Peptides against a protein of PDB entry 5YCA. Designs and how they scored, part 44

Target 1, 132 residues: chain A of PDB entry 5YCA
Amino acid sequence: RSLPAERNPLYKDDTLDHTPLIPKCRAQVIEFPDGPATFVRLKCTNPESKVPHFLMRMAKDSSISATSMFRSAFPKATQEEEDLEMRWIRDNLNPIEDKRVAGLWVPPADALALAKDYSMTPFINALLEASS

## One batch from the design tools (peptide; made by RFdiffusion4, then SolubleMPNN)

Design b2_p8_3_s1 (from b2_p8_3 with P1A I5E)
Fold by OpenDDE base, seed 3:
Structure b2_p8_3_s1 (fold): chain B 132 residues (1-132), chain A 8 residues (1-8)
Amino acid sequence: as target 1 above (132 residues)
Amino acid sequence: APVPEEDL
């Protein structure tokens, strides 16, 4: 696979301590046809463009939105690049199908693997450790 | 369906 060349400068250092990010996460209850579900969100703002993206976790099973990770990490990615990466995830990881929500979701271990590739480890660790 | 990146 080929990841986009330009990455969000927010993720320039994958080795930073994640603990200061934990209190920045927020829980949100969303109503679905089959009942409510809680999500944990972390607002990630590109320091250059000032455009925010939210990293998302399903509180109950800790599934993480790979789609949101990709879009946050690669702000100038093409649709083709995203499609290629999502296909790679489907072929190589263990994505979860949830028709209630958009995007491709993955379990925690897969999210951390992607985080390493995208240089987002502190942010994903914080998202996973945050209370719901 | 909720969009993961959307400020819902």
Scores: peptide ipSAE 0.087, ipTM 0.769, DockQ to the pose 0.559
Fold by OpenDDE base, seed 1:
Structure b2_p8_3_s1 (fold): chain B 132 residues (1-132), chain A 8 residues (1-8)
Amino acid sequence: as target 1 above (132 residues)
Amino acid sequence: APVPEEDL
C-alpha cells in the first residue's frame, strides 16, 4: 500500500526509548449510555507546526485508535488517503467494532504493526504501557 | 462519542 509522503517530524526516529513518554499519558473516564469507560491519551505535538494530536487507547482491552495514529503521523494527508488506509486496515488487520467511539480501532498487536509502518513505535509502546 | 484526536 501507499502511505502519504509527508510524515510528522515528531516520528523521525522509530527506535527511541519509549519510557520517558509513559508519564506523559493521561487517563480519562467517559460516560456512555451503557456505563463509563476509561481511555488513555498521549498528547503528541508536531514540532514543526506546533499542532497537537492525541493518541488514544481503550484502557480495558488496550485497543488503539488507528485513526488517531494516522492523523498524527500524516498531518497533510487527504481524506481520500485516510480512507484508503482505513480500508487497508479493515482488509488486512483485525479492527474492532465499537459504536460508542469514532474512528477505526485495532488491537495492540495491530497497533504496533501500524506503528512500525508510521514510525511511531515509541509512542505506541508508551501508550500501551501507561496505567489507567 | 470520543473523537480519536482531540474531542474527548
Scores: peptide ipSAE 0.087, ipTM 0.766, DockQ to the pose 0.569
Fold by OpenDDE base, seed 4:
Structure b2_p8_3_s1 (fold): chain B 132 residues (1-132), chain A 8 residues (1-8)
Amino acid sequence: as target 1 above (132 residues)
Amino acid sequence: APVPEEDL
């Protein structure tokens, strides 16, 4: 598959220590029609544009929004590029269907696979290890 | 997706 050529400079080094990012994560309880659910979020700010994106984890099953990862990693990606990647994820990984939330969500192992592809490993490790 | 909080 093809990924966008230009990546968020925040993710220039996939090998950095993730532990300093853990305390930056925050939990949020959101009310849904079928009851409340807790999410863990990590604010990721593009150091050039200063535009933030939030990486998202469902606290209960640790599923992570692949959509949020992609949009953070590739801020100049076209809708076509995003659609192509989301289709690839559907075809090759194990996305979780949850009609309550937007985007495409994947289990932790898949999130880490994507993190490697997007050079986001420290951020996803931190998000997964953070308390809810 | 959930709405971001300001203090994050």
Scores: peptide ipSAE 0.071, ipTM 0.758, DockQ to the pose 0.158
Fold by OpenDDE base, seed 5:
Parts: C-alpha cells; sequence; structure tokens
Structure b2_p8_3_s1 (fold): chain B 132 residues (1-132), chain A 8 residues (1-8)
C-alpha cells in the first residue's frame, strides 16, 4: 500500500524513548447507553501546524483508534488516502467494531504494526503502558 | 468522518 507523502514532523524519529510520554496520558470515563467505558488519551501536537490530535485507547482491552493514528501521522492526507488505508487495515489487520465510537479501532499488536508504518511507535507504546 | 476524539 501507499501512505501519504508528508508525515507529521512530531513523528520524525520512531526510536525515541516512550517513557516521558506515559505521564502525559489521561484517562477519561465516558457514559454510553450500555454503561461507562474508560478511554486513555494522549495529546499529540504537530510542531509545525500546532494542530493537536488525540491518540486514543480503550482502557479495558487496549484497542487503539487507527483513524486517530492516521490523521495525526498524515496531516495533509486526503479523504481518499484515509479511506484506502482504512480499507487496507480491514483487509490485513484485525479491527474491532464498536458502534459507540467513531473510527476504526485495532488491537494492541495491530496498533504497534501501524505505529511502525507511521513512525509513531513511542507514542503508541506510551498510550498502551499508561494507567487507566 | 469525524475522528473518535469528537465522541469523547
Amino acid sequence: as target 1 above (132 residues)
Amino acid sequence: APVPEEDL
């Protein structure tokens, strides 16, 4: 598959220590019709555009929003490029369906695979390691 | 499509 040409400069180095990012994560309890669910969020700000995105984890099963990862990693991506990537994820990874929330969510191992592709491994490691 | 953070 082809990924967008321009990547968020926040993710210029995939090899950085993730541990400083752990305390930056925040837990959030959200009430849904079927009961409360806890999410862990990590604010990621593009250092050039100053536009933030939140990387998101479902606390209980550690599912990660692939949609948020993609949009953070590729700030100039077209909708067509996003749709293509989400289709690739559906075809090649193991996304979960949660109709309570928007976007495409994937289990931890898939999230780390995407993180490698998007050069954002430290951020996903931090998100996965953070307490809820 | 909105990003998931809009639901939170």
Scores: peptide ipSAE 0.079, ipTM 0.759, DockQ to the pose 0.430

Design b2_p8_3_s2 (from b2_p8_3, 3 letters changed)
Fold by OpenDDE base, seed 5:
Structure b2_p8_3_s2 (fold): chain B 132 residues (1-132), chain A 8 residues (1-8)
Amino acid sequence: as target 1 above (132 residues)
Amino acid sequence: EPVPEEEL
């Protein structure tokens, strides 16, 4: 597959220590028709555009929003490029269907695989290690 | 495709 050419400069170094990012994560309880669920979120701001995105984790099973990862990593991506990547994820990884929330969600191992592709490993590690 | 943060 082909990923968008331009990547968020926030993710210029995939090898950085993730531990400083852990305390930046925040937990939030959201009420759904079938009951409450806790999410963990990490605010990621593009240092050039100053546009923020939240990386999202379901606290209970540690599923990560691949959609949020993609949009944060590739700020200039077209909708067509996003659709292509989401289709690739469906075909090659193990996405989880949750009708309660928007976007495509993947288990931790898949999230880390995407993180490597998107150069977001420190951020995903921090999100996964944060308390809920 | 909307992002989950819009639901918070």
Scores: peptide ipSAE 0.072, ipTM 0.767, DockQ to the pose 0.407; fails the geometry check
Fold by OpenDDE base, seed 4:
Structure b2_p8_3_s2 (fold): chain B 132 residues (1-132), chain A 8 residues (1-8)
Amino acid sequence: as target 1 above (132 residues)
Amino acid sequence: EPVPEEEL
C-alpha cells in the first residue's frame, strides 16, 4: 500500500515515552439507542497547522478508530488515499463492525500495528492505557 | 445515527 507522503510533524518520533500522554486522555460517555458507551479520547494537535484531531478508543473493548488515526497522521491526505488505506485495513487487519459510530475501528493489536506504520506508537499506547 | 469520531 501507499501511505500519504506528508505526515503530521507531531509524530516525528515514534520512540518517545508514552506515559506523559496518559493523563491527557479524557473519558466521555455517549448515549446510544441501545444504551450508554464510554469512549476515551486524546487530543492531538498538529504543531504546525494547530489543527487538532481526536484519537478515539472504545473503553470497553479498547477498539481504536483507525480513521481518526489516519486523519491525524496525514493531514493533507486525499479522500482517495484514505479510502485506499481503509480498504487495506479491511483486507489485512481485523476491523470491528459497529454501526453506532462512524469510521473504521480496529482492535488494540491492529491499532498498534497501524501506529507503527503511522509513527504514532506513543499516542496509541497512551490511549490504550488510559483509564475510562 | 452514527457518531462521527470528531464529535466523540
Scores: peptide ipSAE 0.074, ipTM 0.771, DockQ to the pose 0.885; fails the geometry check
Fold by OpenDDE base, seed 2:
Structure b2_p8_3_s2 (fold): chain B 132 residues (1-132), chain A 8 residues (1-8)
Amino acid sequence: as target 1 above (132 residues)
Amino acid sequence: EPVPEEEL
């Protein structure tokens, strides 16, 4: 597969220590028709554009939003490029369907695989280790 | 209607 050419400069170094990012995560309880669910979110701001994206984890099963990862990593990606990547994820990884939330969500191992591809490993490690 | 992940 081909990923978008331009990546968010926030992710220039995939080898940095993730621990300083852990306290930046925030837990949030969201009310859904079938009951409450807790999410953990990490605000990631592009240092050049100053546009933020939130990386998201479902607290219960640690599923991560691949859609949010992609949008944060590739700020100039087209909808077509996103659709192609999401199709690749469906065909090659193990996404979890949750009709309560938008986007494509993946288990922790898949999230870390994507993080390597997108150069986001410290951020995904922090998101996975944060308390809820 | 599903909630967008960026708006959770």
Scores: peptide ipSAE 0.070, ipTM 0.772, DockQ to the pose 0.920
Fold by OpenDDE base, seed 1:
Structure b2_p8_3_s2 (fold): chain B 132 residues (1-132), chain A 8 residues (1-8)
Amino acid sequence: as target 1 above (132 residues)
Amino acid sequence: EPVPEEEL
């Protein structure tokens, strides 16, 4: 597959220590028709554009929003590029279907695979390790 | 209506 050409400079180094990011994560309880669910969020700000995106994890099963990862990693991606990547994820990984939330969500192992591709490994490790 | 990731 082909990923967008320009990546968020926040993710310039995939080898950095993730531990300083853990306390940056925040838990949030959201009410849904079938009851409450807890999410963990990590605010990621593009150092050039100053535009923030939130990386998202479902606390219960550690599913992570691939959509949030993609949008954070590729600030200039087109809808077509996003659609192409989401299709690749559906065809090659193991996305989770949850009608309560938007986007495409994947289990931790898949999230880490995507993190490697997007150069986001420290951020996803922190998101997965954070308390809920 | 599904909750957007950006607004969770």
Scores: peptide ipSAE 0.074, ipTM 0.771, DockQ to the pose 0.904

Design b2_p8_3_s3 (from b2_p8_3, 3 letters changed)
Fold by OpenDDE base, seed 2:
Structure b2_p8_3_s3 (fold): chain B 132 residues (1-132), chain A 8 residues (1-8)
Amino acid sequence: as target 1 above (132 residues)
Amino acid sequence: SAVPLEDL
């Protein structure tokens, strides 16, 4: 598959220690029609554009939003490029169907595979280890 | 309908 040409400079080094990012994560309870659910989020700000994106985890099963990862990693990507990547994820990984929330969500192992591809491993490790 | 990602 082809990924977008430009990546968020926040993710220039995939080998950094993730532990300083853990305290930056925040848990929040969101009300849904079928009841409340807890999410953990990590604010990721592009150091050039100053535009923030939130990486998202469902606390209960540790599912990660692949959509949030892609949008943070590739801030100049077109909708067509995003759609192509999401189709690749559906065909090659193990996305979770959850009608309560938008986007494509994947289990932890798949999230870490994507993190390697997107050069954002420290951020996904921190998000997965944070308390809820 | 699903909650938009940006509204989480």
Scores: peptide ipSAE 0.052, ipTM 0.730, DockQ to the pose 0.946
Fold by OpenDDE base, seed 4:
Structure b2_p8_3_s3 (fold): chain B 132 residues (1-132), chain A 8 residues (1-8)
Amino acid sequence: as target 1 above (132 residues)
Amino acid sequence: SAVPLEDL
């Protein structure tokens, strides 16, 4: 696979301590037709463009939105590049199908694998450790 | 239908 060349400068250093990010996470209860579900969100603002994206975790099973990760990491990615990556995830990782929410969601281990590829490890660690 | 990711 080929990832976009330009990455969000927020993720310039994959080795940073994640613990300061934990208290920045926020839980949110969302009502769906089949009942409420809690999500944990981490606001990630591109320091150059000032555009924020929210990294998303399902509180119940800790599934992470790979789509949110990709869009945050690669602000100039084309739709074709996103589609290619999502297909790769479907073929190589263990995505979870959830009819209630958009995007492609993956279990924690897969999220951390993607985080390494996208240079987002501190942010995903924080998201996974945050309370809900 | 799915809730859009940006609306979560």
Scores: peptide ipSAE 0.052, ipTM 0.731, DockQ to the pose 0.963
Fold by OpenDDE base, seed 1:
Structure b2_p8_3_s3 (fold): chain B 132 residues (1-132), chain A 8 residues (1-8)
Amino acid sequence: as target 1 above (132 residues)
Amino acid sequence: SAVPLEDL
């Protein structure tokens, strides 16, 4: 598959130690019609544009928002490029349906596969390891 | 109705 040409310079090195990022994560309880759910968020600021994006994890099952990953990794991506990648994820990975939240969510193993593709491995490792 | 990702 094809990914957008320009990547967030925050993710220039996929091999860095993730542990310093763990304390940067924050838990958040969100109320839904069927009850509360806890999410873990990691603020990722593009050092060039200074625009922040939040990577998102469902605390209970560790599902990660692939949409949040894509939008953080590819700041100049078009909606069409996003749609193409989300279709690829649907066809090739194991996305989880959750009617409470927008975006495409994937289990940890799939998130780490995407992280390798997007050069985000330290950030996803930290997000998965953080407490909730 | 789903909560928008940007609202999380």
Scores: peptide ipSAE 0.052, ipTM 0.730, DockQ to the pose 0.924
Fold by OpenDDE base, seed 5:
Structure b2_p8_3_s3 (fold): chain B 132 residues (1-132), chain A 8 residues (1-8)
Amino acid sequence: as target 1 above (132 residues)
Amino acid sequence: SAVPLEDL
């Protein structure tokens, strides 16, 4: 498949050690109609634009928001490009449905596969290893 | 209704 041409320069080196990013993650309890749920988030700031984006993990099952990954990785992507990638994920990976939250969420193994594609491996490893 | 991703 094809991905957007321009990538967030934050992700220029996929080989970096992820461990320094672990303490950057933060747990957050969010109230939903059916009760509270804990998320872990990692603030990722584009070093050129200075615009932050949060990568998101559900603490309970370690599902990662593929939507947050894509939006962080490809700051100039069109809505059509995002829709095509989300469709590819539905067709080729194992996304889960959680009606409480927006976006497309995937299990850890799929998140790491996407991380390789988006050059985000250190960030996703850190997000997965962080405490909740 | 789902919480928007931006609000998480």
Scores: peptide ipSAE 0.053, ipTM 0.732, DockQ to the pose 0.928

Design b2_p8_3_s4 (from b2_p8_3 with P1A I5L)
Fold by OpenDDE base, seed 1:
Structure b2_p8_3_s4 (fold): chain B 132 residues (1-132), chain A 8 residues (1-8)
Amino acid sequence: as target 1 above (132 residues)
Amino acid sequence: APVPLEDL
C-alpha cells in the first residue's frame, strides 16, 4: 500500500524511549447513551505546525483509534488517502466498529503494527501502558 | 450517532 508523502515530524524517530510519554496520557470518562466509558488520550503536537492531535485508547479493551493515529501521522492527508488506508486496515487487520465512537479501532497488536508503519511506536507503547 | 473523534 501507499501512505501519504508527508509525515508529522513529531514521529521522526520510531526507536525513542516511550516511558517519558506515559505520564502525559490522561484518562477521561465519557457518557454515552448506554452508559459511561473510559478513554485514555495522549496529546501529540506537531512541532512545526503546532497543531495538536489526540491519540485515543478505549481503556476497557485497549482498542486504539487507527483513525486518530493516521490523522496525527499524516496531517496533510486527503480524505481519499484516509479512506484508502482504512480500507487496507479492514482488509488486512482486525478492526472493530463501535457504535458509540467514530473511526476504526484496532486491538493492541494491530495498533503496534500500524505504529511501526507510521513511525509512532513510542507513542502507542505509552498510550497502551498508561493507567486508566 | 457515534461521537466524532474530534469531540472526545
Scores: peptide ipSAE 0.546, ipTM 0.929, DockQ to the pose 0.949
Fold by OpenDDE base, seed 3:
Structure b2_p8_3_s4 (fold): chain B 132 residues (1-132), chain A 8 residues (1-8)
Amino acid sequence: as target 1 above (132 residues)
Amino acid sequence: APVPLEDL
């Protein structure tokens, strides 16, 4: 697969300690037709453009939004590039499409695999370790 | 009718 050429400079160093990011995560309860569900989110602001994105985790099963990861990592990606990556994820990982929320969601191990590819490991580790 | 990511 081919990932977009330009990556969010927030993710310039994949080797940083993730622990300072843990307290930056926030849990929230969202009401759905079939009942409430808790999500954990981490605000990630592109230091150059100042545009924020939220990385998202379902608290209960720790599924991570791959879509949110991609959009944060590649701010100038085209729709075609996103579609290509989402197809790759479907073909190579173990995603779910939860009817309650948009996008493609992946289990923790898959999220960490994507994080390595996108240079987001500290952020995903923090998101996974945050309380809910 | 899933909730958009930006609305979470």
Scores: peptide ipSAE 0.544, ipTM 0.929, DockQ to the pose 0.946
Fold by OpenDDE base, seed 2:
Structure b2_p8_3_s4 (fold): chain B 132 residues (1-132), chain A 8 residues (1-8)
Amino acid sequence: as target 1 above (132 residues)
Amino acid sequence: APVPLEDL
C-alpha cells in the first residue's frame, strides 16, 4: 500500500512518553436507538493548521476508529487515498463495521499496528489506557 | 443511518 505523502506534524516523534496524554482523554455516553454506549475521545490539534481531530475508542471493547486515526494523521489526504487505506485494513487486519457509528473500527492490537505505520503510538496508548 | 464520526 501507499500512504499519503503529507503527515500531521503532531506525530513527528513516535517515541514520546504517552502518560501525559492520558488525563487529556474524555469519556462520554452517547444514546443510540438500541441503547447507550460509552466512548473515550482524545482531541488532537495539528500545530500548524490548528485543525482538531478526535481519536475515538469504544469503551466497552476498546475498539479504535481507524478512520479517525487516518484523518488525523493525513489531514491533506483525498477521499480516494482514504478508501484505498480502508480497503487495505479490511484485507489485512480485523476491522468491525458497527451499524451505529461510521467508519472502520479495529481491536487494540490492530490499532497499535496502524499507530506504528502512522507514527501515532503515544496517542493510541494513551487512548487505550484512559478510564471510561 | 450510522452516526458520523464528527458528531460523536
Scores: peptide ipSAE 0.544, ipTM 0.929, DockQ to the pose 0.957
Fold by OpenDDE base, seed 5:
Structure b2_p8_3_s4 (fold): chain B 132 residues (1-132), chain A 8 residues (1-8)
Amino acid sequence: as target 1 above (132 residues)
Amino acid sequence: APVPLEDL
């Protein structure tokens, strides 16, 4: 598949040690109509634009927001490019559409596959390893 | 309605 041409320079090196990122993650409890749910998020700031995005994990089952990953990795992507990638994820991975939260969420293994594609493995490893 | 990602 085709991914957007320009990637967030934050993710220029997929081989970096993830451990320094672990303590940067934050857990939060969100109240929903059917009860509370805990999320873990990691703030990722584009070093050039200074625009932050938050990578998101559902604490309970470690589902990761693929949408958050894509938007962080490809800051200049069009909505069409995002839609095409989300369709690819639906067709090739095991996504979840949670009624409580927007976007497409994927299991840890799928998240790591996407992380490799988006060159953001250290960040996803940290997000998955962080406590909640 | 689902909560937007940016509002989490």
Scores: peptide ipSAE 0.546, ipTM 0.929, DockQ to the pose 0.948

Design b2_p8_4_s1 (from b2_p8_4, 5 letters changed)
Fold by OpenDDE base, seed 4:
Structure b2_p8_4_s1 (fold): chain B 132 residues (1-132), chain A 8 residues (1-8)
Amino acid sequence: as target 1 above (132 residues)
Amino acid sequence: DSGVVPAA
């Protein structure tokens, strides 16, 4: 696969301590037709463009939105590049299908694998460790 | 802090 050339400068260092990010996560309860579900989100602001993206976790099973990760990591990616990466994830990882939510979601282990590829490990560790 | 709805 081919990842986009330009990455969000927020993720310039994959080795940073994740613990300061944990209290920055926020829980959100969303009402769905079949009942409420809690999500945990982490606001990630591009230090150059000042545009925020939210990394998303399903509180119950710790599934992470791969789509949110990709869009945060690669702010100038084309739709074609995103589609290519999501297809790769489907073919090589273990995505979870949930008709209630948008995007492609993956289990924690897969999220951490993607985080390594996208250089955003501290942020995903924080998101996974945050309380809901 | 803004809320984000992940629902489709």
Scores: peptide ipSAE 0.155, ipTM 0.795, DockQ to the pose 0.493
Fold by OpenDDE base, seed 3:
Structure b2_p8_4_s1 (fold): chain B 132 residues (1-132), chain A 8 residues (1-8)
Amino acid sequence: as target 1 above (132 residues)
Amino acid sequence: DSGVVPAA
């Protein structure tokens, strides 16, 4: 598959130690019609544009928002490019369905596979290891 | 902003 040409410079090095990012994560309880659910968020700021994106994890099953990953990794991507990637994820990975939340969510192993593709491994590892 | 919105 084809990924957008320009990537967020925050993710220039996929090999960095993730542990310093763990304490930067924050838990958030959100009320839904069927009850509360906890999410873990990691604020990722593009060092050039200064625009932040939040990477998102469902605390209970550790599902990660692939949509949040893509939008953070590729700030200049078109909607068409995003749609193509989300279709690829649906066809090749194991996304979960949750009507309570927007975007496409994937289990931890799939998130780490995407993280490798997007050069986001330290950030996803930190998000997965953070307490909720 | 993130493209993810947890909402009812």
Scores: peptide ipSAE 0.171, ipTM 0.792, DockQ to the pose 0.449
Fold by OpenDDE base, seed 1:
Structure b2_p8_4_s1 (fold): chain B 132 residues (1-132), chain A 8 residues (1-8)
Amino acid sequence: as target 1 above (132 residues)
Amino acid sequence: DSGVVPAA
């Protein structure tokens, strides 16, 4: 598959130590019709544009928002490019269906595979290790 | 902020 040409400079080095990012994560409880659920978020700011994106994890099963990853990694991607990548994820990985949340969510192993493709492994490792 | 957020 083809990914967008321009990547967030925050992710220039996929080999960085992830541990300093762990305490930057924050847990948030959100009320849904069927009850509360906890999410873990990591604020990722593009060092050039200064535009932030939040990477998202469902605390309980560690599902990660692939949509949040893509939008953070490729800030100038078109909707068409996003749609194509999400289709690829549906066809090649194992996304989780949850009617309570927007976007496409994937299990931890798939998130790490995407993280390698997007050069954001330290950030996803930190998000997965953070306490809720 | 951009990206996906949970929806109630």
Scores: peptide ipSAE 0.171, ipTM 0.790, DockQ to the pose 0.447
Fold by OpenDDE base, seed 5:
Parts: C-alpha cells; sequence; structure tokens
Structure b2_p8_4_s1 (fold): chain B 132 residues (1-132), chain A 8 residues (1-8)
C-alpha cells in the first residue's frame, strides 16, 4: 500500500521512550444507550501546524481508533487516501465493529503494527499503558 | 480535525 507523502513531524522518531507520555493521557466516561464506557485519550499536537488530534483507546478491551491514528500521522491526507488505508486495514488486520463509535477500531496488536508503519510507536504504547 | 470521537 501507499501511505501519504507527508507525515506529522511529531512522529519523527519512533524509538523514543514512551513512558513520559503516559501521564499525558486522560480518561473519559461516555454514556451510551447500553451503559457507560470509558475511553482513554492522548492529545497529540503537530508541532508545526499546532493542530491537535486525540488518539483514542477503549479502556476495557484496549481497542484503538485506527482512523484517529491515520489522521494524526497524515494531517494532509485526502479522503481518498484515508479510504484506501482503511480498506487495507479491513483486508489485512482485524478491525472490530462497534456501532457506538465512529471510525475504524483495531485491537492492540494491530494498533502497534499500524504504529510502526506510521512511526507512532511511543504514543500508542503510552496510550495502551495509561490508567483508566 | 480532532480525529475520531465516540457517538454520544
Amino acid sequence: as target 1 above (132 residues)
Amino acid sequence: DSGVVPAA
């Protein structure tokens, strides 16, 4: 597959220690028709554009929004590029279906695979380890 | 664009 040409400079180094990012995460309880669910969010701000994106984890099963990862990693991507990547994820990984939430969500192992591709490993590790 | 949010 082909990923967008320009990547968020926030993710210039995939090898950094993730632990300083853990306390930056925040838990949020959302009430759904079938009951409450907790999400963990990590605010990721593009150091050049100053535009923030929130990486999202479902606290209970650690599912992570691949859509949010992609949009954070590739802020100048077109909708067509996003659609292509989401299709690739559907075809090659193990996304979950949850009608309560928008976007495409994947289990932790898939999220880490995407993180490697997007150079976001420290951020995804932090998101996965954060308390809820 | 802040990414993906849960439907609430």
Scores: peptide ipSAE 0.169, ipTM 0.792, DockQ to the pose 0.431

